# Peptides against a protein of PDB entry 4KTY, part 53

Target 1, 266 residues: chain A of PDB entry 4KTY
Amino acid sequence: YVLNDIGVIFYGEVNDIKTRSWSYGQFEDGILDTCLYVMDRAQMDLSGRGNPIKVSRVGSAMVNAKDDEGVLVGSWDNIYAYGVPPSAWTGSVDILLEYRSSENPVRYGQCWVFAGVFNTFLRCLGIPARIVTNYFSAHDNDANLQMDIFLEEDGNVNSKLTKDSVWNYHCWNEAWMTRPDLPVGFGGWQAVDSTPQENSDGMYRCGPASVQAIKHGHVCFQFDAPFVFAEVNSDLIYITAKKDGTHVVENVDATHIGKLIVTKQI

## One batch from the design tools (peptide; aimed at target 1 V166)

Design b2_p23_8 (made by RFdiffusion4)
Pose (drawn by RFdiffusion4):
Structure b2_p23_8 (pose): chain A 261 residues (1-241, 247-266), chain P 23 residues (1-23)
Amino acid sequence: YVLNDIGVIFYGEVNDIKTRSWSYGQFEDGILDTCLYVMDRAQMDLSGRGNPIKVSRVGSAMVNAKDDEGVLVGSWDNIYAYGVPPSAWTGSVDILLEYRSSENPVRYGQCWVFAGVFNTFLRCLGIPARIVTNYFSAHDNDANLQMDIFLEEDGNVNSKLTKDSVWNYHCWNEAWMTRPDLPVGFGGWQAVDSTPQENSDGMYRCGPASVQAIKHGHVCFQFDAPFVFAEVNSDLIYITAHVVENVDATHIGKLIVTKQI
Amino acid sequence: SADLLADLRAKFEASPHFLHNTV
C-alpha cells in the first residue's frame, strides 16, 4: 500500500470482472515534486501538511479540476476535444507530469482515472492507500441516503423527476490513518474520493470517511460518511407520483473489491 | 410482490438513470 508502484483496478460486472493495469509511478522523476506542487496550488497551509486527514481531504479536492483548477477534468461526452479519452490512460505519471509542466488541468478522466492519480498522490507522500471498486454504486443527489425513483402513472420511470442514479461501477480510494478527531475505533481505512459527484462544504471532494463508521451506520462522523454510505448501501425506493410502491434493499453495492496483497 | 419488484428493476436499469463507464 506504500511501495508498490503498479496495481490493478477492477471494473465490469460482478460475474464478468475486468481488470485494468495501472502504473502509479510514485517514485518516477518529477512526481514527488508534483505532489508538493498540487498542495501549493490548493493553497494548503504548510502547518497542516503533517496531518493525513488534511492532506487526504485536500487531495480529494485537488485531484479534480472543479473549483480550484486541480489535476483532472472529468468527461463522458464521447468527443473529448483537445485531450485524451479517459480510457486511453494506463497510469498516473503522464497526467501528473503534464499538470506540473503545463500548469493546466489535464483532459480527460473518469472515476478509475481519478482514483489512479489520487492513489499515486497518497503513496508518493507516504500515506498507505489502495483503490476500491464498488459495483452498482449509488449516487444520491438530495442527501437522504436512499435512491428515489419516481414512476409515472403507467409504472415507467419518470426521467424528469428522478435525479438519483446508479453506476455500473465506481472506484475511489482508501487511505490508512488514525482518526484522533473521532472516538476511538474509527481509524484505519478512510474512504477518500476525488471524482466529482456531490459538493462537500461547497467543493467537489469527499472524505476521509471512516469505513468502520460507515459499516455500523454512524455517519454522523466527518467527513462525508452519509454520501459514502449511500454509495454502498442505499435502498431503492420506488415512488409513484406520492405513494411508495416498492423497496429494493439489495440492488446497491453488490460487491466491493481491491487488489490482493 | 416479487414479480412487481423484478419489473420495476428492469424498467429502472433500462432508464437514463442507470449509468455506464467506458474503460

Design b2_p23_8_s1 (made by RFdiffusion4, then SolubleMPNN; from b2_p23_8, 15 letters changed)
Fold by OpenDDE base, seed 2:
Structure b2_p23_8_s1 (fold): chain B 266 residues (1-266), chain A 23 residues (1-23)
Amino acid sequence: as target 1 above (266 residues)
Amino acid sequence: SEEKKKELLKKFESSSHYKTESV
């Protein structure tokens, strides 16, 4: 999890799983220096740099450009004229070195690019890390742990009322650490995500959320456990908005979100 | 019913709220 400099990222659809290679390059020249520079840009105190909880949380913020002029600008509009298309990246090295040299956010990333760069950052700093792909990954926008899908009377989605969304797949990271801030047994793998999805205490960051806590429904445990729980466990709630303003739950699908979670074991 | 779930899912997947990555 630290020594492997080449990885595989799972993507595609649940019924058509694909893999892509990603070069993490954590041992390449200038990469460690760049990871230190990222923490410097975050104004992270030296005492915190030895704490994987703080480091992973700062990394989740700084790998995205939002809030803090971090590493990567996300784009999902298929307009990449002012940078590199997300699909053109093959590894973290060029991205990190460009960031270090330009001192400006690099364009552009999507989830696997964020996860790839973040995996390099974690591994470079000695934190065991892996990429996780979740198929049918929910984005709960209102923090109710549900995917509220509002329907018109004809059964089509009401996009005005519907705020939540689902990704066909989403990639994030798991980082291995002890969690002395949590009860015994909730150390180990922690979900962390640098893809800018939701605001967490004033910044676009996510985690570390205990994978064991999520598996056992302990959504009250810091950090961002409700959001990560929703990504993998949300029920699809189909709600018909009537013309009179009433809402009727038409259906509940508790089996679709998080249908497959894949990671490479090394 | 399972059929109803499939129909609703298909309609949802046709909406802008079912997002796809570029790859």
Scores: peptide ipSAE 0.564, ipTM 0.936, DockQ to the pose 0.838
OpenDDE base, seeds 1, 3, 4, 5: peptide ipSAE 0.546, 0.555, 0.496, 0.171; ipTM 0.931, 0.935, 0.923, 0.776

Design b2_p23_8_s2 (made by RFdiffusion4, then SolubleMPNN; from b2_p23_8, 14 letters changed)
Fold by OpenDDE base, seed 3:
Structure b2_p23_8_s2 (fold): chain B 266 residues (1-266), chain A 23 residues (1-23)
Amino acid sequence: as target 1 above (266 residues)
Amino acid sequence: SKEELEKLLKKFENSSHYKTESV
């Protein structure tokens, strides 16, 4: 989880699982220096750099460009006119070296690119890390632990009212650490996500969230456990918004989200 | 029905503003 510089990222759909190689390159020239530079840009104190909780949380913020001119600009518009299309990246090295050289956010990333770069960052800093792919991954926008899908009377989605969304797949990271800030048993793998999805206490960041806590339904522990729980366990609530302003629940699907969670084992 | 739900879900997925590109 630290020494392997080539990885596999799972993507596609649950019924058509695909894999791609990703070069992490954590030992290549300039990469460790760039990871230190990222922490410098985050104004992270030296004392905090030895704490994997702080480092992973800062990394989740800084691998995306939002708020802090971090590493990667996300784009999902299928245009990518002012940079490299997300699918063209094959590893973290070129991205990190471009960021270090230009001192400007690199365009463009999507979830697997964010996860790939973040995996390099964590491994460079001695934090065991892996990429996780969740198929049918929920994006809960209002932190209610469910996916509210608003429908017109004709059964089409009301995009104006529907704030929540579902990814066909989403990639994030798990980082291995002790959690002395949590009850005993909630150390080990922690979910961390650098894809800019939701604001967490003033920044687009996510985690570290205890995987063990989430698996046991404990969403009360820092950081962002409700959001990560929702990504893997949200119920889909189909709501018809009537012209009179009333809402009617048409269907509930408790089985669709989080159909499969895949990670490479070393 | 399951088929109706799957159809609604596909509509939602098609209308979802958050999608990864094909790799």
Scores: peptide ipSAE 0.157, ipTM 0.594, DockQ to the pose 0.586
OpenDDE base, seeds 1, 2, 4, 5: peptide ipSAE 0.144, 0.219, 0.024, 0.018; ipTM 0.604, 0.677, 0.628, 0.586; seed 2 fails the geometry check

Design b2_p23_8_s3 (made by RFdiffusion4, then SolubleMPNN; from b2_p23_8, 13 letters changed)
Fold by OpenDDE base, seed 5:
Structure b2_p23_8_s3 (fold): chain B 266 residues (1-266), chain A 23 residues (1-23)
Amino acid sequence: as target 1 above (266 residues)
Amino acid sequence: SEEELEELLKKFESSDHYLTENV
């Protein structure tokens, strides 16, 4: 049970680590009721609400607005005219209370805002949770566990061919639970992510993925272990697309992705 | 002004979280 209402989120660059404060407010008036409302909007049955595996997976879907009119609308195009810029948020309370009162998605979030709100949701429901920041975080779009970087003959990135991308940093959550659906030893911390990145079995959601499974390369374990593995351990494959239509692998970098993973110890 | 604050926030967001083009 995490009693800390105020947290720290790490961001910025691996060589210039920055911190921002975030108020989780899991004990503030109306916040628990809002978390219950989120599960009601997800049409989650009562039998599932006691299962942290189901709750964390539903939460990963519902903290984002995609598919289900969940809590937060993401924006990455610097257009915030119809809401609050992501950097203006200082905590989860105002976002969750606005969602509960308006019954509409709140604008706008990016990864640390999603992670902050999701951390509050998990803690309110009695699931121990923390925010994790990954520097040089890969986004694999084709589920091949590699970052395919296509280069022009001049060495510049070919943005038309390159579908995969790397964030300077990305924030998600780890939730503590038993995993009776997995082999012994894969309980404990589970990666869960509410930032809408990839579709997982019909919805923008991610996890719970066993951190122990990922650390040992067990990407076959549910849920979304291949995607989370790629975020922290993808090889960069530099491919020159020649004018004759041939592809040549120029270099492989196994050290660039996931250079630093930072979390506050709770 | 509210406009100046919005511009500062946009500048902060653009410099804070981004896709790395030069890998």
Scores: peptide ipSAE 0.406, ipTM 0.781, DockQ to the pose 0.093
OpenDDE base, seeds 1, 2, 3, 4: peptide ipSAE 0.073, 0.233, 0.399, 0.352; ipTM 0.573, 0.751, 0.779, 0.762; seed 2 fails the geometry check

Design b2_p23_8_s4 (made by RFdiffusion4, then SolubleMPNN; from b2_p23_8, 13 letters changed)
Fold by OpenDDE base, seed 4:
Structure b2_p23_8_s4 (fold): chain B 266 residues (1-266), chain A 23 residues (1-23)
Amino acid sequence: as target 1 above (266 residues)
Amino acid sequence: SEEELKELLEKFENSDHYLKENV
């Protein structure tokens, strides 16, 4: 989880699982310096830099360019005119070194690129980390722990009544740490995500969220446990929007979100 | 029913709320 400089990232669809190699390069020249520079850009005090909770949370914010001119600009419009297409990246090194040299956000990333760079950041700083791929990953936009799907009376999807969405797959990271800020037993793997999805206390960041807490339905623990829980465990709620403005739950699918969560073993 | 859920899922996957990464 720290020593491997090459990894595998799972992607694609749940019925068509694909893998790609990713070079983390946490031992390459300039990478540690860049990780320190990232923390400097975040204005992270020295006292916090030894705390994996703070480091992972700052990393989740700073690996994306939102709010703080962090490392990567996300783009999902399939127009990459001002940078490198996300698919062209093969590892973290070029991205991090470009960031360090240019002192500007690097274009462009998508979830696996964010996860790859974030994995390098964590490992470089001595935090055991891995990439996790969640197939059929929910993006709960209203923090109701559901994936709301609105249907018109004719059965067509109404896309205007919710901002909730599902990704065919999403990659984030798990970082290993103790959680003295949480009850006993909720240390270990913590979900952290640098892909800019939702605002968390004023910044696009996510985690660390206790994987154990989430697995046991404890979403009240910091940080962002409800969001991560929703990513892996939201029910698909099919709601018919009636012409009179009433909503009727027509069906619930509790089995589809997070249908497969994959990570490479040590 | 499972069949009904499959049909609903297909409708959802054809909506703009089912997002795909570009790889």
Scores: peptide ipSAE 0.555, ipTM 0.927, DockQ to the pose 0.816
OpenDDE base, seeds 1, 2, 3, 5: peptide ipSAE 0.541, 0.045, 0.049, 0.544; ipTM 0.922, 0.564, 0.562, 0.926

## One batch from the design tools (peptide; aimed at target 1 S165 V166 T195)

Design b2_p24_1 (made by RFdiffusion4)
Pose (drawn by RFdiffusion4):
Structure b2_p24_1 (pose): chain A 261 residues (1-241, 247-266), chain P 24 residues (1-24)
Amino acid sequence: YVLNDIGVIFYGEVNDIKTRSWSYGQFEDGILDTCLYVMDRAQMDLSGRGNPIKVSRVGSAMVNAKDDEGVLVGSWDNIYAYGVPPSAWTGSVDILLEYRSSENPVRYGQCWVFAGVFNTFLRCLGIPARIVTNYFSAHDNDANLQMDIFLEEDGNVNSKLTKDSVWNYHCWNEAWMTRPDLPVGFGGWQAVDSTPQENSDGMYRCGPASVQAIKHGHVCFQFDAPFVFAEVNSDLIYITAHVVENVDATHIGKLIVTKQI
Amino acid sequence: SQYKLSNQHFLDRLKELKEEEEAS
């Protein structure tokens, strides 16, 4: 989780698992300096850089280009003007070195690309890290920790009212650290996510959220545990527009995996 | 590739859930 500079990112379906190799390249010439440049550009106060909670949270904001001209721009537009399609990248090095050289956000990425670059950032600084893949990953748009699916009278999905969504898969990172800001028992792996989905305190960032706190539903502990809980375990609520028609308690988060040791 | 699931996927699952309730 620190010294391995290559890895595997899982994607596809639960019974059709695909793998994508990834070069983290945290030891390549220019990468460590690039990680420091990322924190400088985020205007991160130097006095907080010894705190992995802060470093990881800044990283979750700065790896994406929204709000702060950070590292990577997300796109699903099937055009990818003036850049590289997200599927073309095979590692983090070219992205990070291009960012340091051009001093401009790099185009383009999707969830595994954000996760790969963020993983490089964490391991390069010495924060143990890994990439996790969540199949049937929920995106909660109204912060009620459930998927609200609105149905028309005919029973079809009302696409105007329905805002929440589900991904075939989503990838984020886990960073290893104590959580002196939380009660004992909530350190270890912290979910951190640099893919923009929902604002957290006015910026696109997510975490660190204690995985242990998410497991027992104690999502009151900072940061962004409710959103992460919703990604892995929200119920689907079918609502006819308002009458609750049905509840699917098993659809979300069918499987979560990471590369074996 | 990463993508959002279609509305048809949720409708198929809702029909399956209703069929399980009727069978019970």

Design b2_p24_1_s1 (made by RFdiffusion4, then SolubleMPNN; from b2_p24_1, 15 letters changed)
Fold by OpenDDE base, seed 5:
Structure b2_p24_1_s1 (fold): chain B 266 residues (1-266), chain A 24 residues (1-24)
Amino acid sequence: as target 1 above (266 residues)
Amino acid sequence: GQYQLPDSYFMELLKKLKEKKKLE
């Protein structure tokens, strides 16, 4: 296979799709060493480093700084006082080399930065990978596969009850691998996400989740298939919270979440 | 940049949805 070291990442709004160039630099000096260093920091056994399932899952955890002093610190508050604004990054190389040099998490990233760095990590270790952008990406944080929007009786959103959220867009990665731990037919592209969103069995990581399994509704397959499924296929459930404590489903929108999913072909 | 959709977005969306249902 031929791997490109420069990519395009889609972002913005569904009605205003934007693209940005991203330099992966998986072949540049020091990058492989940095990827090995990342696995060392994760205390990953040598025996597991040849397994793309384990490597991608570890990478998902280590590209974010949470739990394990990984590569990137996320910030979404538009205040980037102690680092580089996410939009200022143009590629993975500077981030990874800074991490290797400082041995401290690099500030700051958002989803496309996480995805860009993670893409470099995967490709550097010989795992075919691409970035996927999902517009109207749901964040289900109560594991019910729905985007629950709670409303007051007057029609206003009850922010206290509404815990789920929707990103205008979200980027994650797909990694190509066999899945001998799953039934036949669920290998190939696997969703993995290094942007810290939910705790998965003790740390902020996501995947690998079989894309084929998700497409066919097999959310019981490891890893984190329910979460990824919800990102792309959650129904918007408008629930009126009555004063008497009852909840009434007022409206359902099954067409909004995951309205557009875009990826660059390798 | 990446952001979470505000409450106002969903309120407007719901309004449109209700209007659409009335027309159906």
Scores: peptide ipSAE 0.602, ipTM 0.906, DockQ to the pose 0.858
OpenDDE base, seeds 1, 2, 3, 4: peptide ipSAE 0.045, 0.588, 0.594, 0.601; ipTM 0.661, 0.904, 0.905, 0.908

Design b2_p24_1_s2 (made by RFdiffusion4, then SolubleMPNN; from b2_p24_1, 11 letters changed)
Fold by OpenDDE base, seed 1:
Structure b2_p24_1_s2 (fold): chain B 266 residues (1-266), chain A 24 residues (1-24)
Amino acid sequence: as target 1 above (266 residues)
Amino acid sequence: SQYKLSDEYFMKLLEELKKKEEEE
């Protein structure tokens, strides 16, 4: 999880699972220096750089360009002018070296690019890390642990009535660390995500969230456990929005979100 | 690339859900 410099990332659809190779290159020249530079740009205190909790949280913020001129600019509109299409990247090295050289965010990334670069960052700093792919990954925008799907009175779905959405797939990272700030048993794998999705206490970042805590339904623990829980466990709530402003729950599907979660076993 | 599921996707899913409920 630290020594492997080439990996496989899962993507595609549940019924058509695909894999792509990704070169992490954590041992290549200039990469460690770039990771240190990233922490410098984050103005991270030296005393915190040895703490994987702080490092992973800072990394989740800095791998995306939002808020802090971090590494990658995301784009999902299929217009990639002024940069490189996300699908053209084959590894982290070119991205990180470009960032270090230009001192400007690199264009462009989607979830697997963010996850790939973040994986390199974590591994460079001695934190065991892996990439996780979640199919039918919910994006809960209002922190109610539900994936709200609004219907008009005619029965048609109208996604404009909510900011909630579902990715066909989403990639994030799991980092291995102890969690002395949490109860016993909630160390180990921690979910961290550098893809800019939601604001977490003032910045677009996510985690570390205890995987064990989430598996046992504990979402009260820092950081961002409710959001990560919702990504994999949200119920689909079909709600009819009436003209009078009232909402009526029509149907509930508790089986669709997070239907398949995969990671490479090393 | 990754993408957000469409309204049409959820419409089909809802229809399937309703059919299952009718069969139960």
Scores: peptide ipSAE 0.616, ipTM 0.914, DockQ to the pose 0.859
OpenDDE base, seeds 2, 3, 4, 5: peptide ipSAE 0.611, 0.606, 0.613, 0.611; ipTM 0.911, 0.912, 0.913, 0.913

Design b2_p24_1_s3 (made by RFdiffusion4, then SolubleMPNN; from b2_p24_1, 13 letters changed)
Fold by OpenDDE base, seed 1:
Structure b2_p24_1_s3 (fold): chain B 266 residues (1-266), chain A 24 residues (1-24)
Amino acid sequence: as target 1 above (266 residues)
Amino acid sequence: SQHRLSDEYFLKLKKELEEKKKAE
């Protein structure tokens, strides 16, 4: 959980699963120092640095550059002229050392890069962590726990009518910890995500959300359980937007989102 | 690379779902 400095990240498509090697490098010179620096930049109180709940939540915020000049700038437009293409990274070390040296966000990352760097951060600080890949990962933007797909009256899809979207795949992290702030039984693996997707109480962060709670349909517990639940269990709701402004549900698919979730056991 | 699924993808998926439900 914390000793392996090289890992495998799953990506690609559900019918064409691919793997990439990722060097976490948590034992490399300067990496622990950089992780401490990240917490310093977050202005995290010393008293909280021993609490994996607070540390993982701060990490989810700081591994992305939004709000707080954190580690990585995300880009999905296939234009990476002002930095390094996400696919060019092979590990966390170069990214973290560049951040420490420049004291500016590093360009660019996508989900597996965020997850890779976040995994290094967690492991450096003694938190057991792994990367999870979710194929057909929903991004619920309006917090209704469903993926809305709007249709015009002619039957064509109009994605401009919603901010909801689905990733072909998405990577996030699970961190192992006790959750004394939750009822008994909801400790263990906690979902945390540093890819900037949704605002959580004022900044782009996600988790820790109890995996056990989510599996049992409990989305009322902190943090961000509804969002994580929607990523893996949203129904696809096909809605016809009529010219008169009315909405009609045409179809529902409860089988597509989160069809495959993969993680490597360490 | 990571990308969002297209409108064309969901249109195809909708049609497949409709055919599946007709068979049920």
Scores: peptide ipSAE 0.597, ipTM 0.915, DockQ to the pose 0.865
OpenDDE base, seeds 2, 3, 4, 5: peptide ipSAE 0.577, 0.574, 0.591, 0.580; ipTM 0.911, 0.912, 0.912, 0.914

Design b2_p24_1_s4 (made by RFdiffusion4, then SolubleMPNN; from b2_p24_1, 13 letters changed)
Fold by OpenDDE base, seed 4:
Structure b2_p24_1_s4 (fold): chain B 266 residues (1-266), chain A 24 residues (1-24)
Amino acid sequence: as target 1 above (266 residues)
Amino acid sequence: SQHKLSDEYFLKLKKELEEKKKKE
């Protein structure tokens, strides 16, 4: 809820669920100003700043540093020598204030940091938002709505044959808004993600994607519904890559991706 | 920490799936 300045973020493994507190600090001094500054840096038209669809999409782009010198630099290599390790952050305030002061991207974030900062951004701008944690979260890189797992002829997995991957967990946001650009019934919670994962029409951004649409398999709706759908509902497709270049589907697991999705209900 | 699942993980999972399907 917009009024809560402290939250809990779920992470870890599906069989070892962990929680961490996160201070959103949307009411702290300078935070709203920073959120406005973020939109200024995005060169967002004033007319669009009242539209949660546009705001959330811009936010998804600007909370990450890619493309536009946005707020956070992601790092997953366990080497954080030039900044703060993602695990050291406890809230959004220090990150946003550093960004505003330095006018340079802040290092470093991972999914929960992105989600935390993005949650602050959304709430500051009056958009109801919450963090969602998806365990076994697929990253579909080729937009085929499946998680391809390639096997050698001997049965061993060869991940070099695909850019698809699965996170042990991934955090993103859901933002509450109407979707007049979609058919009736697809408003409400919209998935938005500021963690830089995939290019969306020229920028690393994601959403808003209608949660209701995704739940009903409507992946044709803007924005990035196929990607979000794949994150939570991809089948694991075990494909043998034969020496002759042919591919044979050996097995399918429809039960693993998105095995657990955790969020606070209203 | 957030990380990508390994090849070894999927290999194990595949084997488990195969065993499950053999029982069906």
Scores: peptide ipSAE 0.589, ipTM 0.909, DockQ to the pose 0.883
OpenDDE base, seeds 1, 2, 3, 5: peptide ipSAE 0.584, 0.579, 0.578, 0.587; ipTM 0.911, 0.908, 0.912, 0.913

Design b2_p24_2 (made by RFdiffusion4)
Pose (drawn by RFdiffusion4):
Structure b2_p24_2 (pose): chain A 261 residues (1-241, 247-266), chain P 24 residues (1-24)
Amino acid sequence: YVLNDIGVIFYGEVNDIKTRSWSYGQFEDGILDTCLYVMDRAQMDLSGRGNPIKVSRVGSAMVNAKDDEGVLVGSWDNIYAYGVPPSAWTGSVDILLEYRSSENPVRYGQCWVFAGVFNTFLRCLGIPARIVTNYFSAHDNDANLQMDIFLEEDGNVNSKLTKDSVWNYHCWNEAWMTRPDLPVGFGGWQAVDSTPQENSDGMYRCGPASVQAIKHGHVCFQFDAPFVFAEVNSDLIYITAHVVENVDATHIGKLIVTKQI
Amino acid sequence: SEEWEEEVHNFLVNKAEENAQAIN
């Protein structure tokens, strides 16, 4: 989780698992300097850089380009003007070195690409890290921790009213650290996510959220635990437009995996 | 039915891609 500079990112389906190799390249010439440049560009106060909670949260904001001209621009537009399609990248090095050289956000990326770059950032600085893949990952748009699926009279999905969504898969990172800001028992792996989905305190960032706190539903502990809980375990609520028609308690988060040791 | 659930899932996937693109 610190010294391995290559890894595997899982994707596809639960019974059709695909693997994508990834070169983290945290030891390559120019990468460590690039990680420091990322924190400088985020205008991160130096006095907080010894705190992994702060470093990881800043990293979750700065790995994406939204709000702060950070590292990577997300796109699903099937065109990818003036850049590289997200699927073309095979590691983090070219992205990070291009960012340092050009001083401009790099185009383009999707969730595993954000996760790969963020993983490089964490391991390079010495924060143990890994990439996790969540199959059937919920995206909660109204912060009620459930998927609200609105149905027309005919029982079909009303696409205008329905805003929540579900991904075939989503990838984020876990960072290892104590949580002196939380009661004892909530350190260890913290979920951190640099893929923009929802604002957290006015910026696209997510975490660190204690995985242990998410497991027992104690999502009151900072940061962004409710959103992460919703990604892995929100119920699907079918609502006819308002009457609750049905509840699917098993659809979301069928499987979560990471590369074995 | 299973078929209906698959259609709902496909819709939610497309919604996810539209939402993501709207952000960016």

